# Peptides against a protein of PDB entry 2N1D: the designs that were tried, part 114

Target 1, 169 residues: chain A of PDB entry 2N1D
Amino acid sequence: EVKVKIPEELKPWLVDDWDLITRQKQLFYLPAKKNVDSILEDYANYKKSRGNTDNKEYAVNEVVAGIKEYFNVMLGTQLLYKFERPQYAEILADHPDAPMSQVYGAPHLLRLFVRIGAMLAYTPLDEKSLALLLNYLHDFLKYLAKNSATLFSASDYEVAPPEYHRKAV

## One batch from the design tools (peptide; made by RFdiffusion4, then SolubleMPNN)

Design b1_p23_2_s4 (from b1_p23_2, 8 letters changed)
Fold by OpenDDE base, seed 2:
Structure b1_p23_2_s4 (fold): chain B 169 residues (1-169), chain A 23 residues (1-23)
Amino acid sequence: as target 1 above (169 residues)
Amino acid sequence: DLLEQLKKVAEENPPQDLRELLE
């Protein structure tokens, strides 16, 4: 199994995220004020600001593109709690052609990294490529941790209305 | 190539309750 280490600073957030949804019956406000696309763009720009070469820039862009597409594939079926599924259905109905990376934000993006390790275990990658990918994934997670105060907040959630509860049974 | 491989893996894996992975 390929292990993707979640920074200690972000582990409590995963618990809080779960608690907000499953125990407190809240929903992340959609569309996100800062969506996954924007977060990835900010990361790419952050890496570029460090004086990276063209080759390094290319690698960052490739990783960003990969994370984005992987998120879009995984979100609907793998990254949602049961309570969130009616909300997702509403999003699909209202925005059928929009990629979910333009709708969802940091909390759901972080959930991806809980699952990605298991998926990478089934991906035929050579050791060098896998190591490079893991390095970038960990680097990105460190970036999320560094910016956690602005990316993760309980104020981005709201109590689901009674009508929603009827749909979620 | 890598992206396509990842997409394939994701699509072929059955859905799983995310909470189980966090525990």
Scores: peptide ipSAE 0.068, ipTM 0.734, DockQ to the pose 0.685
Fold by OpenDDE base, seed 3:
Structure b1_p23_2_s4 (fold): chain B 169 residues (1-169), chain A 23 residues (1-23)
Amino acid sequence: as target 1 above (169 residues)
Amino acid sequence: DLLEQLKKVAEENPPQDLRELLE
């Protein structure tokens, strides 16, 4: 098993996120005001501004690209609660060619890191590559925690309308 | 390479309700 450690500061958010969706029957407002693409871009720029070498910059870019694509692949099937499925279907219908990283935001991105560890366990990565990846993933999570006040807010959720409840399973 | 590997793993895994991971 590959362990991806979620910062303690962000663990309560995951619970709140779950509660907002599952218990309070709210939905994250889509499209996100700050989408995954922008979050990753901000992270990359943050890392670059700290005087990284060309090689380190390249590595950051690769990690960002990897996270983005992995998010886009996993969002629909791995990162949604059942209550969110109708919303996702509507997004797909309205924006069939848009990557989900341009639609969803920080909460769903954080969910990726709950799931990604298990996925990495089945990825044929050598030990060195895996260690490097994990370092960057943890670094990114630390960045999310550092910016959690602006990235994670219950105000980004709203009560699902009655018509949505009729669509929900 | 890494990206392709990650995509492959993600695509090959069955759908899962994230609720099961957090509840």
Scores: peptide ipSAE 0.031, ipTM 0.688, DockQ to the pose 0.575
Fold by OpenDDE base, seed 5:
Structure b1_p23_2_s4 (fold): chain B 169 residues (1-169), chain A 23 residues (1-23)
Amino acid sequence: as target 1 above (169 residues)
Amino acid sequence: DLLEQLKKVAEENPPQDLRELLE
């Protein structure tokens, strides 16, 4: 299996995220104030500001596009806890044509990297290409860690109403 | 294409509650 290392700074957030939803029965406020698209755009701009060459800029754009698409593919089936499924269904009904990267935010994006390693193991990439991809993924995770104070907050969650609990049984 | 391959892998895997990976 391909191992994607999550920064130690972000591991506690994964636990808090899990706790907020599964134990405290809270939901992340949707649509996100800062969605995945915006986060990825900020990352791309950050990389561009570092004086990257055109080729490096192209590579970053490809990685961003890849993460976005991968997130959109996996969110509904792989990145949600059971308690979040009614909310997801409501989102689909209200925004049927919107990619989930425009709806969800940093917490769910971080969850992607818990799963992505296993998925990459099944991808037919040569060793060199895989290493390059992993480097970019780790670089992005470092970016998330550096900006964790603004990206991850319990205040972005709210207690689910009683009527929601009935749907989430 | 890498992206298409990733999509294929994701689509071929059954739905799973994320909690199973974090617990």
Scores: peptide ipSAE 0.042, ipTM 0.710, DockQ to the pose 0.595
Fold by OpenDDE base, seed 4:
Structure b1_p23_2_s4 (fold): chain B 169 residues (1-169), chain A 23 residues (1-23)
Amino acid sequence: as target 1 above (169 residues)
Amino acid sequence: DLLEQLKKVAEENPPQDLRELLE
């Protein structure tokens, strides 16, 4: 298994996220006030502002694009708790052509990195390419950790309405 | 293409509740 280390600062959030959804029966407010696209754009701009070379900038853009598309592929099947599935179905019905990176936000993006390591283990990447990718993923996670106060908040969740509970059987 | 490879892996992995990985 390819190990993607989640910063210790963010591990408690994953637990809180899980608790909010599964135990407290809350839902992340959708569409997100700050969606995945925006987060990735901010990261890319942050990296560019640090005086990276053209090659590094190119690499960052590709990594961002990769994370975005991988998130869009993984969200519906890998990143949702059971309680969130009715919400996802509603989103798909209301926005059938919208990428989920424009709907969901930081908490769900962070969930991607819980799963991505196992997925990378099955990806036919050479050692050098894999190492490079892992470095960028870890760098992005560090960015999330640095900005965790603005990206992760329990106030972005709401108690699911009674009608939602009925269909979340 | 890295993205295509990742998509393939994702599609081949069966859906599961994320909670299983957090416990």
Scores: peptide ipSAE 0.031, ipTM 0.691, DockQ to the pose 0.656

Design b1_p23_3_s1 (from b1_p23_3, 11 letters changed)
Fold by OpenDDE base, seed 1:
Structure b1_p23_3_s1 (fold): chain B 169 residues (1-169), chain A 23 residues (1-23)
Amino acid sequence: as target 1 above (169 residues)
Amino acid sequence: SLLQKIKELTEKVIKVLEEAEKK
């Protein structure tokens, strides 16, 4: 098993996110006010401002690109709760060519890191390569934790209308 | 498949990361 450690500060948010959707029947407002693309861009710029070498900056950019692609390929089938499926279908119908990283935001991005470890376990990576990748992923998660006050808020969710409930159940 | 896509993406990322570590 490949363990992607979620910062302790963010674990309560995962529970809140689940509760908002599953129990309170709310939906994250889409398109996100701050989408995954923007979050990743901010991270890359943050790393650049910290005075990294050119090589490390290049590595960060590649990690950002990788996370974006991970998210885009996994969102629809791996990261959504059942209640969110009609919303996703509507997004696809209205914006069929838009990458989901331009639609969804921080909560769904965080869900990626809950699931990605299981996928990585099936990749033929040596220990050194895996550790290297995990270090970068953990660094990004640390960034999310540091900025959690601005990235994660229950106010970004809204109660689903009655019409939606009929489609979701 | 999804797993294959993840493998390919990971391979690309790791390749770059390894090169960055060498320099």
Scores: peptide ipSAE 0.469, ipTM 0.894, DockQ to the pose 0.722
Fold by OpenDDE base, seed 4:
Structure b1_p23_3_s1 (fold): chain B 169 residues (1-169), chain A 23 residues (1-23)
Amino acid sequence: as target 1 above (169 residues)
Amino acid sequence: SLLQKIKELTEKVIKVLEEAEKK
């Protein structure tokens, strides 16, 4: 198994996120106030400001692009709880061509890293290459942890309306 | 398939990362 280590600071948030959706029947407000695209852009700019070499800066940009694509291909089928599916369907109906990285935010992005490891385990990567990728992914996760106070908040969720509950049956 | 998409994305990223490590 490919282990993507989630920073300890963020693990409680994963539990809270799950609780808000599954037990409290809340939904993350969409479109996100700060979407995945924006978060990734901020990360890239942050890395640039740290004085990386041109090659490392380029590598970060490619990792950002990769994470974005990972998210966009996995969100609909791998990252949503059952209760969120009607919301996703509505988003697709209203914006069929919009990438989900422009709609969803930090909580769903974090869920990606819970799931991506299992997918990577089935890719024919050598140990060295896999370690290299994981280092970059972990670096991004550390960034999320450092900015967790501004990225993760229960106030970004709201109680689903009664009509939504009927659709979620 | 999803797995194939992830594989292709990963291969692309890895290629870039490996080149970056060499310099």
Scores: peptide ipSAE 0.471, ipTM 0.895, DockQ to the pose 0.670
Fold by OpenDDE base, seed 5:
Structure b1_p23_3_s1 (fold): chain B 169 residues (1-169), chain A 23 residues (1-23)
Amino acid sequence: as target 1 above (169 residues)
Amino acid sequence: SLLQKIKELTEKVIKVLEEAEKK
């Protein structure tokens, strides 16, 4: 398996995220106040402000586009806990024309990086190309860690109503 | 399939990244 290293600072959040949903029966508030699109845009702007060359800026934009697409194709089937599935179904009904990157936020985006490595292992990449991609992904993860105080909070979750529990098999 | 989609996306991203590294 391709190892996507999650910053140590973010690992406890993954546990908290799981606990909030699976054990405390809470749901991340949707649509996210700060969605994946916004987070990626902020990252791109952050990189631009650091004085990157045109080529590096272009590369960052493409990485952002790639991460967004990874997220959008994986969210529904790979990134949700069982308890979240009724919420996802409701989101699909309420936002049929919106990509999930416009609905979900940082916690679900972080989950992507827990899962993406296994899929990358099946891609026919040479070691050099893989390392290049991983460098960019790790750079983004570093950005998430740097901004973790504002991106990850238990206050973004809410207790699921009783009627939701009846839907959640 | 999902895996195939990921492969195709990755190939596209890698292509751009490699081009950026060359310039």
Scores: peptide ipSAE 0.470, ipTM 0.895, DockQ to the pose 0.695
Fold by OpenDDE base, seed 3:
Structure b1_p23_3_s1 (fold): chain B 169 residues (1-169), chain A 23 residues (1-23)
Amino acid sequence: as target 1 above (169 residues)
Amino acid sequence: SLLQKIKELTEKVIKVLEEAEKK
């Protein structure tokens, strides 16, 4: 098993996120005011400002691109709670060609890191390569934790309307 | 499959990361 360590600071948020959706029947406001694309861009710029070498900057950009793609391929089938599925279906209907990284935000991005480890466990990566990847992923997670006050807020959720409840499971 | 997609994405990322580590 590949363990992607979620920073302790963010673990309570995962619980809150779950509670908001599954128990309180709220939905994350979509499209996100700060979407995954922007978060990743901010991270890349943050790393750049730290005085990285060209190669390291290039690596960060690749990691950003990778995370984005991970998110886009996994969001619909792996990262949503059942209650969120009608919302996702509506988003797809309204914006069929939009990458979900432009629609969803930090909470769903964080969920990616809860699930990605299981996927990586089935990839034929050598130990060194896996460790290298994990280091970059963990670095990004540290960035999320550092900026958690601005990235994660219950105010980004809203109570689903009665109409939604009627079509939701 | 999803797993195959993740595999391919990961391989691309790893390749770049390894190259970067060599500097």
Scores: peptide ipSAE 0.468, ipTM 0.894, DockQ to the pose 0.782

Design b1_p23_3_s2 (from b1_p23_3, 13 letters changed)
Fold by OpenDDE base, seed 3:
Structure b1_p23_3_s2 (fold): chain B 169 residues (1-169), chain A 23 residues (1-23)
Amino acid sequence: as target 1 above (169 residues)
Amino acid sequence: SLLEKIRKISQKVIKVLEEALKK
């Protein structure tokens, strides 16, 4: 399998995220105050500010684009807990053409990296190519960890209303 | 399929990354 290492600093957050949703029956506030698009943009700008060459800058942009695409194709079917499915359905109904990277935020983006490894294991990428990709993904994860205090907060969640519970599984 | 989408995305990214490293 392809191992995507989640920074140790972020692992407790994954547990908290899971707990907030599945046990406490809370929902991440949508649309996110800071969505995936903005997070990725901030990352790209951060990397560019480090004095990257044109080629490195271009590479960062492509990595950002790739992560965004990964997120958008996987969010609905791979990254949601059961309790979140009605919320997602409502989002789709209200914003059918909006990419989910404009709706969801850091917690769901982090979930991507929990799941993407299993998917990458079934890609025809050679070992060297896969390692290269993983290096960039890990670099982004390090960025998330570095900025975790501003990106991950339980205050971004709220108790689901009774009406939601009635339609949630 | 989802897997195919992931493959396409990955291949696209890798292609660019490899090109960037060569320059």
Scores: peptide ipSAE 0.625, ipTM 0.929, DockQ to the pose 0.691
Fold by OpenDDE base, seed 4:
Structure b1_p23_3_s2 (fold): chain B 169 residues (1-169), chain A 23 residues (1-23)
Amino acid sequence: as target 1 above (169 residues)
Amino acid sequence: SLLEKIRKISQKVIKVLEEALKK
């Protein structure tokens, strides 16, 4: 198994996120105030400001692009709880061509890293290559942890309206 | 398939990362 280590600081948030959706029947407000694209852009700019070489900066940009692609291909089928599916369907109906990285935010992005490891385990990549990729993914996760106070908040969720509950049945 | 998409994305990223390390 390819282990993607989630920073300890973020693990409680995953539990809260799950609770807000599944038990409290809330929904993350969409479109996100700060979407995945914006978060990734901020990360890239952060890395740039740290004085990376041109090569490293280029590498970060490619990692950002990769994470975005991972998210966009996995969101709909792998990252949503059952209660969120009607919301997703509505988003698709209204914006069929919009990448989900422009709609969803930090909580769903974090869910990606819970799932991506299992997928990577089935890639034909050699151990060294996987380790290299994982190092960058972990670096991004550390960034999320450092900025968790601004990225993760229960106030970004709201109680689903009664009509939504009917659709979720 | 999803797995194939993940593989392609990963391979692309890794290629760039490996090249960056060599420079």
Scores: peptide ipSAE 0.628, ipTM 0.930, DockQ to the pose 0.686
Fold by OpenDDE base, seed 1:
Structure b1_p23_3_s2 (fold): chain B 169 residues (1-169), chain A 23 residues (1-23)
Amino acid sequence: as target 1 above (169 residues)
Amino acid sequence: SLLEKIRKISQKVIKVLEEALKK
C-alpha cells in the first residue's frame, strides 16, 4: 500500500465536505471561484518565491502538471459522491471540452489525495522513485493545509434545488 | 484504462524529478 498522508488539519474538512454533500444535500458551486488550475498555479508561484534553484523550480512545475493530470483523469469516475453525478453530467453537457481542473476547486482536489495512493500502488515505480514523488505530493498537501482558511469553506456550497433531488435520488 | 493513465503520468513526472536531481 502507498500511503499518502493527509495533514491532520485537513482531515476534518474531508468530513465536512462529505457531510455537506451526502447529508445536507448541498453542491459545491460550479464553476469554482478558484479552480484547481489556479490553486496549482499559486502553489508553483509560492515555491518559486521561496528562492528555489532553477532545477527545483522545474521539478515543481512538473509536479503541478502531474497533479493536474491526475485530477483530470480521476475526477469523473473516482472523486464524486453519488449525489454529485447529475451536476457532473450537466457540466459535461455544457462544457464538453473543458478540463475538470478548470471547473472544480479545492475540495475535489483534496479528494484526489485520498484516492491516489491506491492507484500508485499499482505503478511499476521503485521505492526510491515513489518516495521522491510522495515527497512532492506531501509538500503540496502542506501548502493546502497552510492555506486551508482561504481554500476550504462551507460557503462555497449551496443547497441543491428540488429539481436536482429528483435527478440524484 | 485509468490505471494505465496513472502509470504514464507517474512515470513522466518521476522521470523529470530524477533528471532534476542529477543536475
Scores: peptide ipSAE 0.616, ipTM 0.926, DockQ to the pose 0.702
Fold by OpenDDE base, seed 2:
Structure b1_p23_3_s2 (fold): chain B 169 residues (1-169), chain A 23 residues (1-23)
Amino acid sequence: as target 1 above (169 residues)
Amino acid sequence: SLLEKIRKISQKVIKVLEEALKK
């Protein structure tokens, strides 16, 4: 497995996220007030404001695009807890052509980085290329950690209604 | 398959990153 290191600041959030959904039977409010697209855009702008060269800026944009694509292909089948499946089905029915990066937010984006390492292990990337990619992914994770107070909050979740529980069983 | 999609995305990103480093 390719190891994607999650910042220590964010590990407790992964536990809280799991607890809110699986134990407390809550759902992340959708569509997200701050969706994945917005988070990635803010990151890109943050990197640009640091005085990067054109080439570095271009690289950041491509990393952002890649993360977005990873998220959109993995969300439905890899990043959801069982309890979240009915919610996802409803989103697909209402917005069949919308990318999930426009619907979901920071908690689900963070889950991507828990899962992506196992997938990258099966890519034909050489060690240097893999290290390069991982450096950018880790840089983004550092950004998430830096902004964790605004990106991750239990107040973004709500108790699922009784009728939802019947569908989620 | 999902794995093939991940491979394609990764190859695309890496290609661009490598090109950026060469400039």
Scores: peptide ipSAE 0.624, ipTM 0.929, DockQ to the pose 0.701

Design b1_p23_3_s3 (from b1_p23_3, 11 letters changed)
Fold by OpenDDE base, seed 1:
Structure b1_p23_3_s3 (fold): chain B 169 residues (1-169), chain A 23 residues (1-23)
Amino acid sequence: as target 1 above (169 residues)
Amino acid sequence: DLLKKIEEISKKVIEVLKKAEEE
């Protein structure tokens, strides 16, 4: 089993995110005020500012690139609740060539880490390699937890209009 | 298809991480 441990501080947010979308019928405002690309860039810069005593800068940059790629390939089919499907379709229609990491934000990025472990478990990657990767992924998650007050907010969601509700359910 | 993409992304990252670990 490949388990990606979500920091305890972020677990309540996953519940709130789920509740906002599925029960309160709200949508995360798109395009995000702070998109996934920006969050990843901030993380890389944060690591750089600390002097890279633990990890090489080029290694952090590669992890950032990998997380971005994970997100872009998984968002549409793996990370959305049913209620969010019409919104996603609208985004694709309006911005067909834009990577989703430039559209979506922190909540959807966090959802990636709930799902990526199961995907990695089906890859032929050896345990030592996976452990190495997981160490870097967990470090990024720690960064998200540290900055959770600025990255996650219910105010980034909005009640969907009646017209949307009718086509979503 | 998706699983293959995840594998390819992971291999690319891990390759770099292994090099970094050796330095």
Scores: peptide ipSAE 0.808, ipTM 0.975, DockQ to the pose 0.665
Fold by OpenDDE base, seed 5:
Structure b1_p23_3_s3 (fold): chain B 169 residues (1-169), chain A 23 residues (1-23)
Amino acid sequence: as target 1 above (169 residues)
Amino acid sequence: DLLKKIEEISKKVIEVLKKAEEE
């Protein structure tokens, strides 16, 4: 398996996220006040402002584009808990022309990195290529950890209304 | 399928990253 190391600072949030949705029957407020597109843009700008010579700007931009694409292709089928599926259906109906990276936010983006490693393991990509990619993905995860206090909050969730429970299987 | 999409996205990114490593 391709190992995507989640920073220790973010692991407790994954548990809280799961608890809020599955046990507390809450939903992340959508559309997100800070969506995935915005988070990725902030990351790119952060890298640029640091004047880092380690990574070319165009390389960071390509990674951002890649993460966005990963998210948009995986969100609906791979990143949602069962309880969230009616909400997703409603989002698709209300925002048919919008990519999910413009609707969802940090918690769902973090879930991507829990799943992407297993997906990459089934690709024919060579180890050197994967290592190169993973270095950039880990750098992004480090950014998420650094900004976790502002990106992840239980206050971004709300109790699902009674009518929603009737829709949820 | 999804795996094919992941592969295509990854290849595209890696291609650019390799170019960056050469500079």
Scores: peptide ipSAE 0.811, ipTM 0.975, DockQ to the pose 0.668
Fold by OpenDDE base, seed 4:
Structure b1_p23_3_s3 (fold): chain B 169 residues (1-169), chain A 23 residues (1-23)
Amino acid sequence: as target 1 above (169 residues)
Amino acid sequence: DLLKKIEEISKKVIEVLKKAEEE
C-alpha cells in the first residue's frame, strides 16, 4: 500500500468539502479565484525563497509539474462527486482545451492526494522510488496545511441554482 | 489508460528526484 498521509489539519476540510457538495448541494465556484496552477506556483516560489537547502529547485519544479499533471488527468474521472458532474460538463463545453488546473482550486487539489496513493500502488514503480516521490508529495501537503486558512473556505462554495438541480437528476 | 498515465508522470518525476538525491 502506498500511503499518502494527509495532514490532520486538512482532514476536517475534506469532510466539510464532502458535506458542502453532497449534503448541502453546493458547488465550488468556478473558475476558482485561486486555481491549482497558482497554488503550485506559489509553492514553488515558497520553496525557492527558503533556499535550496532541503531540495533542489529543479526537483521542486518537477514535482510541481507532476502534481499538475496528476490533477489534470484525474480530475474528471476520479476527483468529482456525482453532484459536481454537470458543472464539470459545462466547464468542458465552455472551455474544452483548458487544463482543469486552471479552473479548479484547492479543495479539488486536496482530493487528488486522497486518491493518488491507491493509483500509485498499482503502478510497477519500486518502493524506493515511491518513497522518494511521497516525500515530496508530503512536503507539498504540509504547505497546503500551513496555508489552509487562505486556501480552504466554505465561502468559495455556493448553493447550486434550481436549474442545476434539474440537471443533476 | 489512467494508470499508465500516472505511471509515466511518476517515472518522469522520480527520474529527476533521483538525480537530485545523488547531488
Scores: peptide ipSAE 0.809, ipTM 0.975, DockQ to the pose 0.661
Fold by OpenDDE base, seed 2:
Parts: sequence; structure tokens; C-alpha cells
Structure b1_p23_3_s3 (fold): chain B 169 residues (1-169), chain A 23 residues (1-23)
Amino acid sequence: as target 1 above (169 residues)
Amino acid sequence: DLLKKIEEISKKVIEVLKKAEEE
């Protein structure tokens, strides 16, 4: 198994996220005030500002691009709770050509890292290659944990209206 | 298919990361 380790600081948020959506019947406000593209951009800039030579700038940029691509291909089918699917359908109808990384935010981005490991396990990538990739992904997760107070908040969710409940499973 | 897309994305990223390690 390809294990993506989620920082302990973020694990409680995953539970809260699930609770807000599934139990409290809330929805993350869309379009996100701070979308995935913005979060990734901030990360890249953060790495640049550190001024160290641990990672080449072009390498960080490629990881950012990769995470964005992962998110955009997985969001619709892999990262949504059933309750969120009507909302997603509405987003697609209103913005058919917009990448979801410009619509969704930190909570859904974090869900990606819960699922990506299982996907990578079924790819023919060798262990050394996977380890290299995982090191960069974990570094990004550390960044999310460091900024969790500003990236993850229950105030970004809203109670879904009654008419929405009729559409949702 | 999704797995193929994930593989393609990953290979592209890893190729660049390996290059960075060689420098």
C-alpha cells in the first residue's frame, strides 16, 4: 500500500468536515473564497521565500501542477460525499469549462490526499519513484497543517436549504 | 480511465523530480 501520512493536526478536520456535510447537512461555500489554485500558489511562493536549496523551484512548480491535475481529475468522482453531488452538478452546469481547482477549496483538497495513495498503489510506478513523489506530497501536507487555522474553518460551510435536501441522497 | 490519468500525471511529475535530484 502507498501510504500518504496525514498530519495529526489535520485528522480532526477530516472528521469535522465529514460531520458538517453528512450529519449537519451543510455545504462548503462555493466558489471558495480561497480556492485550490490559490492555496497551491501560496505554497509555491512560500517555498521560494525560504531561500534554501532543498528543492529546486521548478520541481516545486511541477508538484503544484501535479496536485492541481490530481484534484481536477478526481474531485467529481472520488472526493465528494453523496450529499455534495447536487451542488457539484449545479457548479458544472453554471461553469462547464472551469477547472474545479478554481471552485473548491482546502477541505476538498485535503480529501485528495486521503484517496490518492490507493490510486497510486495501482500504478506501475516503482518504489523509489513513489517515495520521491510522496516526499513532496508530505511536504505540502505539512504546509497545510502549518496554515490549518486559516485554511480550515466551519464558518466556510452553510446549512443547505430545504429545497436542496430534496435533491440530495 | 482515472487510473491511467493518475499514472500519466505522476510520471510527468516524477520525471522532473528525478532531474532535480540529479543536479
Scores: peptide ipSAE 0.811, ipTM 0.975, DockQ to the pose 0.670

